# Peptides against a protein of PDB entry 3QIS: the designs that were tried, part 201

Target 1, 334 residues: chain A of PDB entry 3QIS
Amino acid sequence: PSLELSRREFVFENVKFRQLQKEKFQISNNGQVPCHFSFIPKLNDSQYCKPWLRAEPFEGYLEPNETVDISLDVYVSKDSVTILNSGEDKIEDILVLHLDRGKDYFLTISGNYLPSCFGTSLEALCRMKRPIREVPVTKLIDLEEDSFLEKEKSLLQMVPLDEGASERPLQVPKEIWLLVDHLFKYACHQEDLFQTPGMQEELQQIIDCLDTSIPETIPGSNHSVAEALLIFLEALPEPVICYELYQRCLDSAYDPRICRQVISQLPRCHRNVFRYLMAFLRELLKFSEYNSVNANMIATLFTSLLLRPPPNLMARQTPSDRQRAIQFLLGFLL

## One batch from the design tools (peptide; made by RFdiffusion4, then SolubleMPNN)

Design b2_p20_8_s2 (from b2_p20_8, 7 letters changed)
Fold by OpenDDE base, seed 1:
Structure b2_p20_8_s2 (fold): chain B 334 residues (1-334), chain A 20 residues (1-20)
Amino acid sequence: as target 1 above (334 residues)
Amino acid sequence: EPSFQELHEEIAKEIEELRK
């Protein structure tokens, strides 16, 4: 069996967070026998491609002289955004198209990624006084390394060494303030706030706006701006409540005094963001007659974003753990 | 705890400095 491929080299230029790109190619059975094709893992890989890449179809049968279109889909989710922002991973892969009882065909995937404030750590963003697209990638790596060290110092309650004339970090990321400022000014009376989904095109415009500028106004509907805040919180590499405090939050969920003590132990940036978001959400709850927002809805929605189980806990949260997590957050909303 | 308005206005000063 043999295949003819219309293309073997694919370039995905200007790949962005949550922006789907598609490239298509054709495979043709130029043999005299039916053939089965499949994308197979390389030696030592568990998957046929990186998490941000997909082939559709990834397998199939071709009759003699049959042709099929294959789509190569590049999509950077929350699961790939952090490692692409740091440059730890890149828009590069090799796909192996295997032909049963035939030869392998290699496809080269290349391109460039445009960094996003989405999927960047709170610590790095507090130091980032310019839009992320203005920051050199080398400086993003340095900001992440410095952010890790500062997180550790803060968790250990080490007195910040008055190290030299390093610019004072922001109290909260500018991106969070911009989203919250818009929502506070324009969305407090928005019916079904956080219940109605945003528009995908508007979400992309909001992401691009925050990545490239410090706007006076965020584009899109209040629903899109609200969803952008949820996406931002979901995409954080470390949730607003650090993984190290997760279990202590669950254990303290029914003691409001202990809950406040646990939050006081968060790294400065995380603690500031948590207090700021809780203050904002309590403010939104005052407008419940207009925006249909209630404490149980908000607690249920934001708990999964702010208080995530550590990645090494392969076990799904028990119903009890989920209830404790919601109760923990309710103690800051009521 | 400080009000949302107080926190938001305090942070606003830091953000407005970035626009200059």
Scores: peptide ipSAE 0.761, ipTM 0.980, DockQ to the pose 0.879
Fold by OpenDDE base, seed 3:
Structure b2_p20_8_s2 (fold): chain B 334 residues (1-334), chain A 20 residues (1-20)
Amino acid sequence: as target 1 above (334 residues)
Amino acid sequence: EPSFQELHEEIAKEIEELRK
């Protein structure tokens, strides 16, 4: 069997977090026999493509003289954003289109990724005094390396590091402050806050705004700004409560004094973000008559974002562990 | 614990410096 392909090289320019891009090509069976095609893994790969790429369809049958359109979809989710922001991964891949009892066809995927403050560490963002799109990629790598080293030092040293002559980090990421400032000013009386979904177009505008500027006002509805805060927290490579403290949070969930001691052991940026968000959420709860926000709803929603199980424990999370995690957060909302 | 307003205004000063 043999196929003809309309195109073999694909370029995805200016790929962004949560922005779908599509390229299409045709495959044609110019042979006299039916053929089965499939995208297959390369040698040493478990998947036929990188996590941010998909072929649709990825397999099928072609009768003689049949033609099918294949879509190549590029979508950067929370699962791929961090490795693309760091430059550990790139918008480059090779797809292998296999024919049963035939030959392989190679497709080249290339392009560029535009970094986002979404999926960047809290430590790096606290050092990032400019919008991420103004920061050279080399400096982003240095900021992530320095952030990792300072996190490790903060976990190992119970003593405040003498902040050497480096520029003082922000208390919290500017992006979190901008989102919370908007919500505090404009959304305290918003009905169904954090319960109504935002608009996808507005979410993209908010992300692009935070990646490119330090705006006076965030674009979009209060619901879109609220959802952008949730997406930001979900996309963090490490949750606001570091994975190392997860079990201690569960174990302390019914002792408010121990809960406060556990939070005091967070890295400075994580601790500041946690205290700031809890203060904000307690403020929103004062307006529950207007915004329909209650402590149980907020605790349930934010627990999954702020207190994620470590990757090795994700498959083992019990209903009891979830209830303890919610109870831990409730002790800071009430 | 500091109020939300106190924390928010303290951080606001840092953000205002980034706009200069």
Scores: peptide ipSAE 0.761, ipTM 0.980, DockQ to the pose 0.870
Fold by OpenDDE base, seed 4:
Structure b2_p20_8_s2 (fold): chain B 334 residues (1-334), chain A 20 residues (1-20)
Amino acid sequence: as target 1 above (334 residues)
Amino acid sequence: EPSFQELHEEIAKEIEELRK
């Protein structure tokens, strides 16, 4: 069996967080026998492609003289954004299209990724005084290294050295302040806030706006701005409540005094963001008659974002653990 | 605990300095 491929080289320029790109090619059975094709892992790989890439279809049968279109889809989710922001991974891959009882066909994937404040650490964002697209990639690496060291010092209760006033980290990321400022100014009376989904085009515009500027006003509807805050919190490599404190939050969930003590042990930036968000959410609850927001809804929604189980425990989360996590957040909303 | 408005206005000063 043999295949003809219309294209073997694919370039994905200016790949962004949550922006789907598609390239298509055709495969044709120019043989006289039916053939089965599949994308197969390379030697030592577990998957046929990187997590941000997919082929559709990834396998199939072709009759003699049959042609099928294959879509190569590049999509950077929350699961790939952090490693692409750091430059640990790149928009480069090689796909192996295997033909049963035939030969392998190699496809080259290349391109470039544009960094996002989404999927960047809270520590790095607190040090980042300019939009991420203004920051040289080399300086992003330095900011992540410096941020890791600051997190470790904070966990060890080491007094931060008096960094000069110019190098002092922000209390919270500018991006989260901008989102919250918009919601506080314009969305306190918004019916069904955090219950109505945003528009995908508006979400992309909000992400691009936060990546490229420090806007006076965020574009899009209140629903899109609210969803952008949820996406931001979901995309954090380390959740607002650090994974190290997850179990202690569950264990303390019914003791408000112990809950506050656990939060006091967060790294400075995480602790500031947590207190700021809880203060904001308590403010929104005062407008519940207008925005339909209640403490149980908010606690349920934000629990999965703020108090995530560590990756090694995700598969073991019980309904009891989820209820404890909700109860933990309720103690800061009431 | 500080009010949301007090905390938000404190942080606002840091953000406004980034726009200069």
Scores: peptide ipSAE 0.761, ipTM 0.980, DockQ to the pose 0.907
Fold by OpenDDE base, seed 2:
Structure b2_p20_8_s2 (fold): chain B 334 residues (1-334), chain A 20 residues (1-20)
Amino acid sequence: as target 1 above (334 residues)
Amino acid sequence: EPSFQELHEEIAKEIEELRK
């Protein structure tokens, strides 16, 4: 069996968080026998492609003289965004299209990724005084390394050494303040706030706006701005409540005094973001007659974002763990 | 605890400095 491929080299320019890109090519059976094709892993890989890439179809049959269109889909989710922001991974891959009892055909995937404030650590964002697209990639790496060291020092209760002439970190990321400022000004009376989904085009405009500027106003509907805040919190590499405190939050969920003590042990940036978001959500609850927002809905929604199980714990919270996590947040909303 | 407005206005000063 043999195949003819219309193209073997693919370039995905300006790949962004949550923006789907597609490239198509054709495969043709130029042989005299039916053939089965599949994308196969390379010798050291568990998957036929990186997590941000997909082929559709990834396998199939071709009759003699049959032609099939294959789509190569590039999509950076919350699972790939952090690794791409740091430059640890790149928009580079090689696909192996295998023909049963035939040859292997190699496809080259290349491109560039545009960094996002989405999927960047709270510590790095508190140090980032400019939009992420204005920050050199080398400086992003340094900011993540410095942020890790400061988080560790904060957890160890090490007195910050005399911060020399280093610029004071922001109390909270500018991106969080911008999202919350918009919601506070324009969305307090929005019916079904945090319950109605935003528009995908508006979400992309909001992400691009926060990555490239410090705007006076965020573009899009109140629903899209609200969903952008949820996406931002979901995409954080470390949740607002650090993984190290997860179990202590569950254990303290019914003691409001212990809950406050657990939060006091968060790194400064995480603690500031938590207090700021809880203050904002309590403010939104005053407008419940207009925005249909209640404490149980908010606690249920934000629990999965702010208080995630550590990656080493099987990601399936028990119903009991979920209820404790919700109860923990309710103690800050009431 | 400070009100939301007090916290938000305190942080607003830091953000307004970034726009200069």
Scores: peptide ipSAE 0.762, ipTM 0.980, DockQ to the pose 0.875

Design b2_p20_8_s3 (from b2_p20_8 with S1D P2R N9S E13K E20K)
Fold by OpenDDE base, seed 3:
Structure b2_p20_8_s3 (fold): chain B 334 residues (1-334), chain A 20 residues (1-20)
Amino acid sequence: as target 1 above (334 residues)
Amino acid sequence: DRSFEEIHSEISKEIEELRK
């Protein structure tokens, strides 16, 4: 069997977080026999492509003289955003289109990624006084490395040695402040806040706005700004409550005194963000008559974002563990 | 716990300095 491919090189320029890009090509059976095609993993890979890439269809049959369109879809989710922001991964891949009893066809995927404040650590964002798109990629790497070291020192309760004139970190990321300031000013009386989904186009505008500027006002509806806060928290590489404290939060869930002690042990930026968000959510609960927000709804929604199970425990999370996690958060909302 | 207004006002001063 033999295939003809209309294209073998694909360039995805200016790839952004949550922005789908598509490139299409045709494959044609120019042989005299039916053929089966499939995208196959390379020798050492478990998947035929990187997590931010997919082919549709990824397999199929072609009769003689049949042609099929294949879509190559690039989509950076929360699962790929962090490694692309750091430059650990890039918009580069090689796809192997295998033909049964035939030859392999190689497709080259290339492009560039534009960094986002979404999927960047709280520690790095507290050091980032400019929009992320203004920060050189080399400096982003340095900020993440420095942030990791500062997180470890903070967890060990080591006093930072007064090494060089490092600028004082922000108390919270400017991006979180921008989202919360907007919601506090404009969304306290918003009906069905955090219950109505945002618009996808508005979410993209909000992300682009936070990545490129320090705006006076965030574009989009209150629902889109509220959902952008949820997406931001979900995309964090380390949740607001660090994985190291997850089990202690569950164990303390029914003791409000111990819960507060556990939170006091968070790294400074994580602790500040947690206290800031809890204060904001308690403020929103005062307007429950207008916004239909209640403590149980908020605790249920934010628990999965703020208090994520460590990757090694995700598969073992019980309904009891989830209820303890919700109860832990309720102790800060009431 | 501190009020939202107290925490937010403190942080707001720090963020508004970034706009100068």
Scores: peptide ipSAE 0.742, ipTM 0.979, DockQ to the pose 0.916
Fold by OpenDDE base, seed 2:
Formats: structure tokens, C-alpha cells, sequence
Structure b2_p20_8_s3 (fold): chain B 334 residues (1-334), chain A 20 residues (1-20)
């Protein structure tokens, strides 16, 4: 069996978080026998492609002289955004299109990724006084390394070095403030806030706006701005409540005094963001007659974002653990 | 706990300095 491919080289320029890109090509059976094709893993890979890439279809049959269109879809989710922001991974791959009892055909995937404040650590964002697209990639790496060391020092109760007033981290990421400021000014009376989904185009505009500027006003509907805050919190490499404190939050869920003590042990940036978000959510609850927001809804929604189980425990989360996590957050909303 | 308005106003000053 043999195939003819219309294209073998694919370039995905300016790949962004949550922005789908598609490239298409055709494969044709130029042989005299039916053939089965499939994308196969390279030697040492478990998957035929990187997590941000997909082929559709990834397998199939072709009769003699039959042609099929294959779509190569590039999509950076929350699962790939952090490693692409750091430059640990890149928009580069090689796909192996295997023909049963035939040859392998190699496809080259290349491109560039544009860094996002989404999927960047709270510590790095507190140090980042400019939009992420203005920050050199080399400096982003340094900010992440320095932020990791600062987090460790904070957990160890080491006195922060008296870094000069110019190097002082922000109390909270400017991106969180921008989202919260917009929601506080314009969305307190928005019916079904956090319950109605945003528009995908508006979400992309909000992400691009936060990555490139410090705007006076965020574009899009209140629903899109609200969803952008949820996406931001979900995309954090470490949740607002650090993984190290997860079990202690569950164990303390019914003791409000112990809950506050656990939160006091968070790194400074995480603790500030937690207190700021809880204060904001309590403010939104005052407008419940207008925005249809209640404490149980908010606690249920934000618990999965703020108090994530560690990756090793995700598969084992019980309904009881989820209820304790919700109860922990309720103690800060009431 | 501090009010939202108090916390937000404190942070707002810090962010408005970044726009200058």
C-alpha cells in the first residue's frame, strides 16, 4: 500500500491559550489495494502527539483512489499552558502517519507560542508589574525561579530580604485586580452572574487584553469577565490554596478558627489573593436579590478552583471530601 | 476581616501607579 499526502509541513503561528487553530491536509490512496492508516507514537512516546495537538481522524480506511481530509488541531488548554509559558515545551512535534503493512510518513509541526498571564504562578504575577507580552521570556523564567524561592522562604518563615521599594511584589496580581475591579463596578447587579457562560470570542479578547495591557476597562460582557476570572483561577499551576494545605483545610472545615489559622500559613501572594477574593465574593452576596448569587452556589463553584486536591489525590476525592471543601469555603463567605 | 472596599482601595493605588 502507498499514500500521497498533499502537505507534510505545518506551521502554527502565534498560538495562544484557549485559541483553537486548524490546519488541513489530504491523504490519497494511490495504490491498488485498500489501506488502513493511523497516527502512531514515536519511539519512547506514549501518545502519537503532544497534549496541545490532535489529528482528526487519527485513523481510518482508504479504498483505492479514495481521499480523506485530516485536520490538525492545536489547542492550548490549562494542562499545557504553564509548560508553554515557561518555555519547557514548544509548538514543535513530529507526527508519524503509519500505513498498515506499508511505510511511515512523517509530518513536521512547528510554530510559536505567545505567553499568557493565564497559567502563570501567583508569585510570578505579583512580581510582574508589566503585561506578560512586554516581559522578555528570559525574564519570565527568572521571575518563576525567584518566585519559587520566595514561596519556599515564606513557608519557612524566613524574613524577606529588604529588596528595594522598586522590587517589592504587588499585593495581588494586577490581572486579578483588573477582573475584580470590573466585576465590582459593573457586575454586582448582573442577573445570573457566574451561572451564565461567557462568549468564546469575548473570552479571547479578555485574555489578550490582560496579556498585553493594563486597561481602564475590560472588553466583553459581565458574564465573559466573570468566566475569565474562573478560567484564570482554574489555569493557575498551583491553586490559591496551596496543595500542601489541602488536607488541613478539609480537616478544619467545621472549625472557623482553625480554618483562619490554616489560611494564615499560606504564602503571602496566595494569602492576599484568597482574602481579596473572599472579600469580593462577600460583597457580591450583598447584591443577591439582583445577581441571583448565594453562598452555597459560590462556595460550590469556587471550591473546585481555589481548593483543588493534589494531583496524586484527584482520582480519590470522595463526596465527603468535596462537602468538607465546600464547608471550608462557606466559613469565609458567611 | 477588612471590608472589600478597604482592601480594594489599597490595591487600587498600587495598580494605578503601574499605569504612570
Amino acid sequence: as target 1 above (334 residues)
Amino acid sequence: DRSFEEIHSEISKEIEELRK
Scores: peptide ipSAE 0.742, ipTM 0.979, DockQ to the pose 0.914
Fold by OpenDDE base, seed 4:
Structure b2_p20_8_s3 (fold): chain B 334 residues (1-334), chain A 20 residues (1-20)
Amino acid sequence: as target 1 above (334 residues)
Amino acid sequence: DRSFEEIHSEISKEIEELRK
C-alpha cells in the first residue's frame, strides 16, 4: 500500500492559550488495495503527538482512489500552558502516519507560542510589574526559577523572605487585582454572577488584554470577566492552596482555628491571594439579594479551583474528601 | 480578618503606581 500526501510541513504562527488553530491536508490511496492508516507514537513516546496537538481523524480506512481530509488541531489548554510559557516545551512536533503493511510518512509541525499570564505561577506574576508580553522570554524563565526557589524556602524554613536587594514583589498579581477590581466595581449587583457562562470571544479578548496591558477597564460582560477569573485560577500551575497543604486542609476542615493556621503556612504570595479572594467573595455575598450568589454555591465552585488534590491523589478523591474541601472554604466565607 | 475594602485599597495603591 502507498499514500500521497498533499502537505507534510505545517506552521502554526502566534499560538495562544485557549485559541484553537487548524491546518488541513489530504491523504489519497493511489494504490490498488485498501489501506488502513494511523498516527503512531515515536520510539519511547506514549502518544502519537504532544498534548497541545490533535489529528482528526487519527486513524481510518481508504479504499483504492479514496481521499480523506485530516485536520491538525493546535489547542493550548490548562494542561499545556505552563510548559509552553516557561519554554520547557515548544510548538514543534513530528507526526508518524503509519500504513498497515506499508511505509511511515513523517509530518513536521512547527510554530511559535505567545506567553500568557494564564498558567504562570503566582510567585512569578507577583514579580512581574509589566504585562507578560512586554517581558523578554529569557526573563520569564528566570522569574519562574526564582519563584520556585522562593516558594520552597517559604514552605520549608517558615522564615520571612529577606526583602533584600531585589525589587519588592507585588502583594498579589496585577492580573488578579484587575479582574477583582472590575468585578467589585461593576458586578456586585450582576444577576447570576459565576452561574452564567461568558462569551468565548470576550474571554479571548480578556486574556489578550491581561497579557498585553494594564487596562483601566477590562473588555466584555461581567459574566466573561467572572469566568476569566475562574479560568485564571484553574490554569495556575500551583493552586492558590499549595498541593503540600491539601491534606492538612481536609484534616482541619471542621476546625476554623486550625484552618487559619494552615493558611498562615502558605507562601506569602499564595497566602495574600487566598485572603484577598476570600475577602472579595465575602463582599459579594453581602449582595446576594441582587447577584443570587450564596456561600454553598461559591464554596462548591471555588473548591475545585483553589483546593485541588495533588496529581498523584486526583484519582483517589472520595466524596468525603470533596465535602471536607468545601467545608474548609465555607469556614472563610461565613 | 481585614475587610475587602481595606485590603483592596492597599493593593490598589501598588497597582496604580505601575500605570505611572
Scores: peptide ipSAE 0.742, ipTM 0.979, DockQ to the pose 0.894
Fold by OpenDDE base, seed 1:
Structure b2_p20_8_s3 (fold): chain B 334 residues (1-334), chain A 20 residues (1-20)
Amino acid sequence: as target 1 above (334 residues)
Amino acid sequence: DRSFEEIHSEISKEIEELRK
């Protein structure tokens, strides 16, 4: 069996978080026998492609003289955004299109990724006084490394931040402030806030806006801005409540005094973001008659974002653990 | 706990300085 491929090289320029890009090519059975094709893993890989790439269809049968269109879909989700932002991964892959009892055909995937404030650590964002697209990639790496080291120093109760030479970090990421400022100004009376989905096009505009500027106003509907805040919190490489404190939050869930003590042990940026968000959400709850927002809905929604189980415990989360996590957050909303 | 308005106003000053 043999195949003819219309294209073997694919370039995905300016790949962005949550922006789907598609490239298509055709495969044709120019042989006289039916053939089965499949994308197969390379040697030592578990998957035929990187997590941000997909082929559709990834397998199939072709009769003699049959042609099929294959779509190569590039989509950076929350699961790939952090490693792409850090430059640990890149928009580079090789696909192996295998023909049963035939040859392998190699497809080259290349391109560039544009960093996002989505999927960047709170620590790095607190040091990032400019939009992420203005920050050189080398400086992004340094900011993440420095942020990790400062987080560790903070957790170890080591030396007070030498107030002297380093630019003082922001209290919270500017991106969180921009989202919250917009919601506070324009969305307090928005019916079904955090219950109505945003528009995908508006979400992309909001992401691009936050990545490229410090706008006076965020584009899009209040629902899109609200969803962008949820997406931002979901995409954080480490939740607002650090994984190290997860179990202590569950254990303290019914003691509001202990809950406050646990939060006081968060790294400064995480603690500031948590307190800021809780203050904002309590403010929104004052407008419940207008925005249909209640404490149980907010606690349920934000708990999964702010208080995530560590990856090693994710598969073991019980309904009781989830209820404790919700109860923990409720103690800050009421 | 500090009010939202107090926290937000303090942070707003820091962000407004970034626009200069």
Scores: peptide ipSAE 0.740, ipTM 0.979, DockQ to the pose 0.884

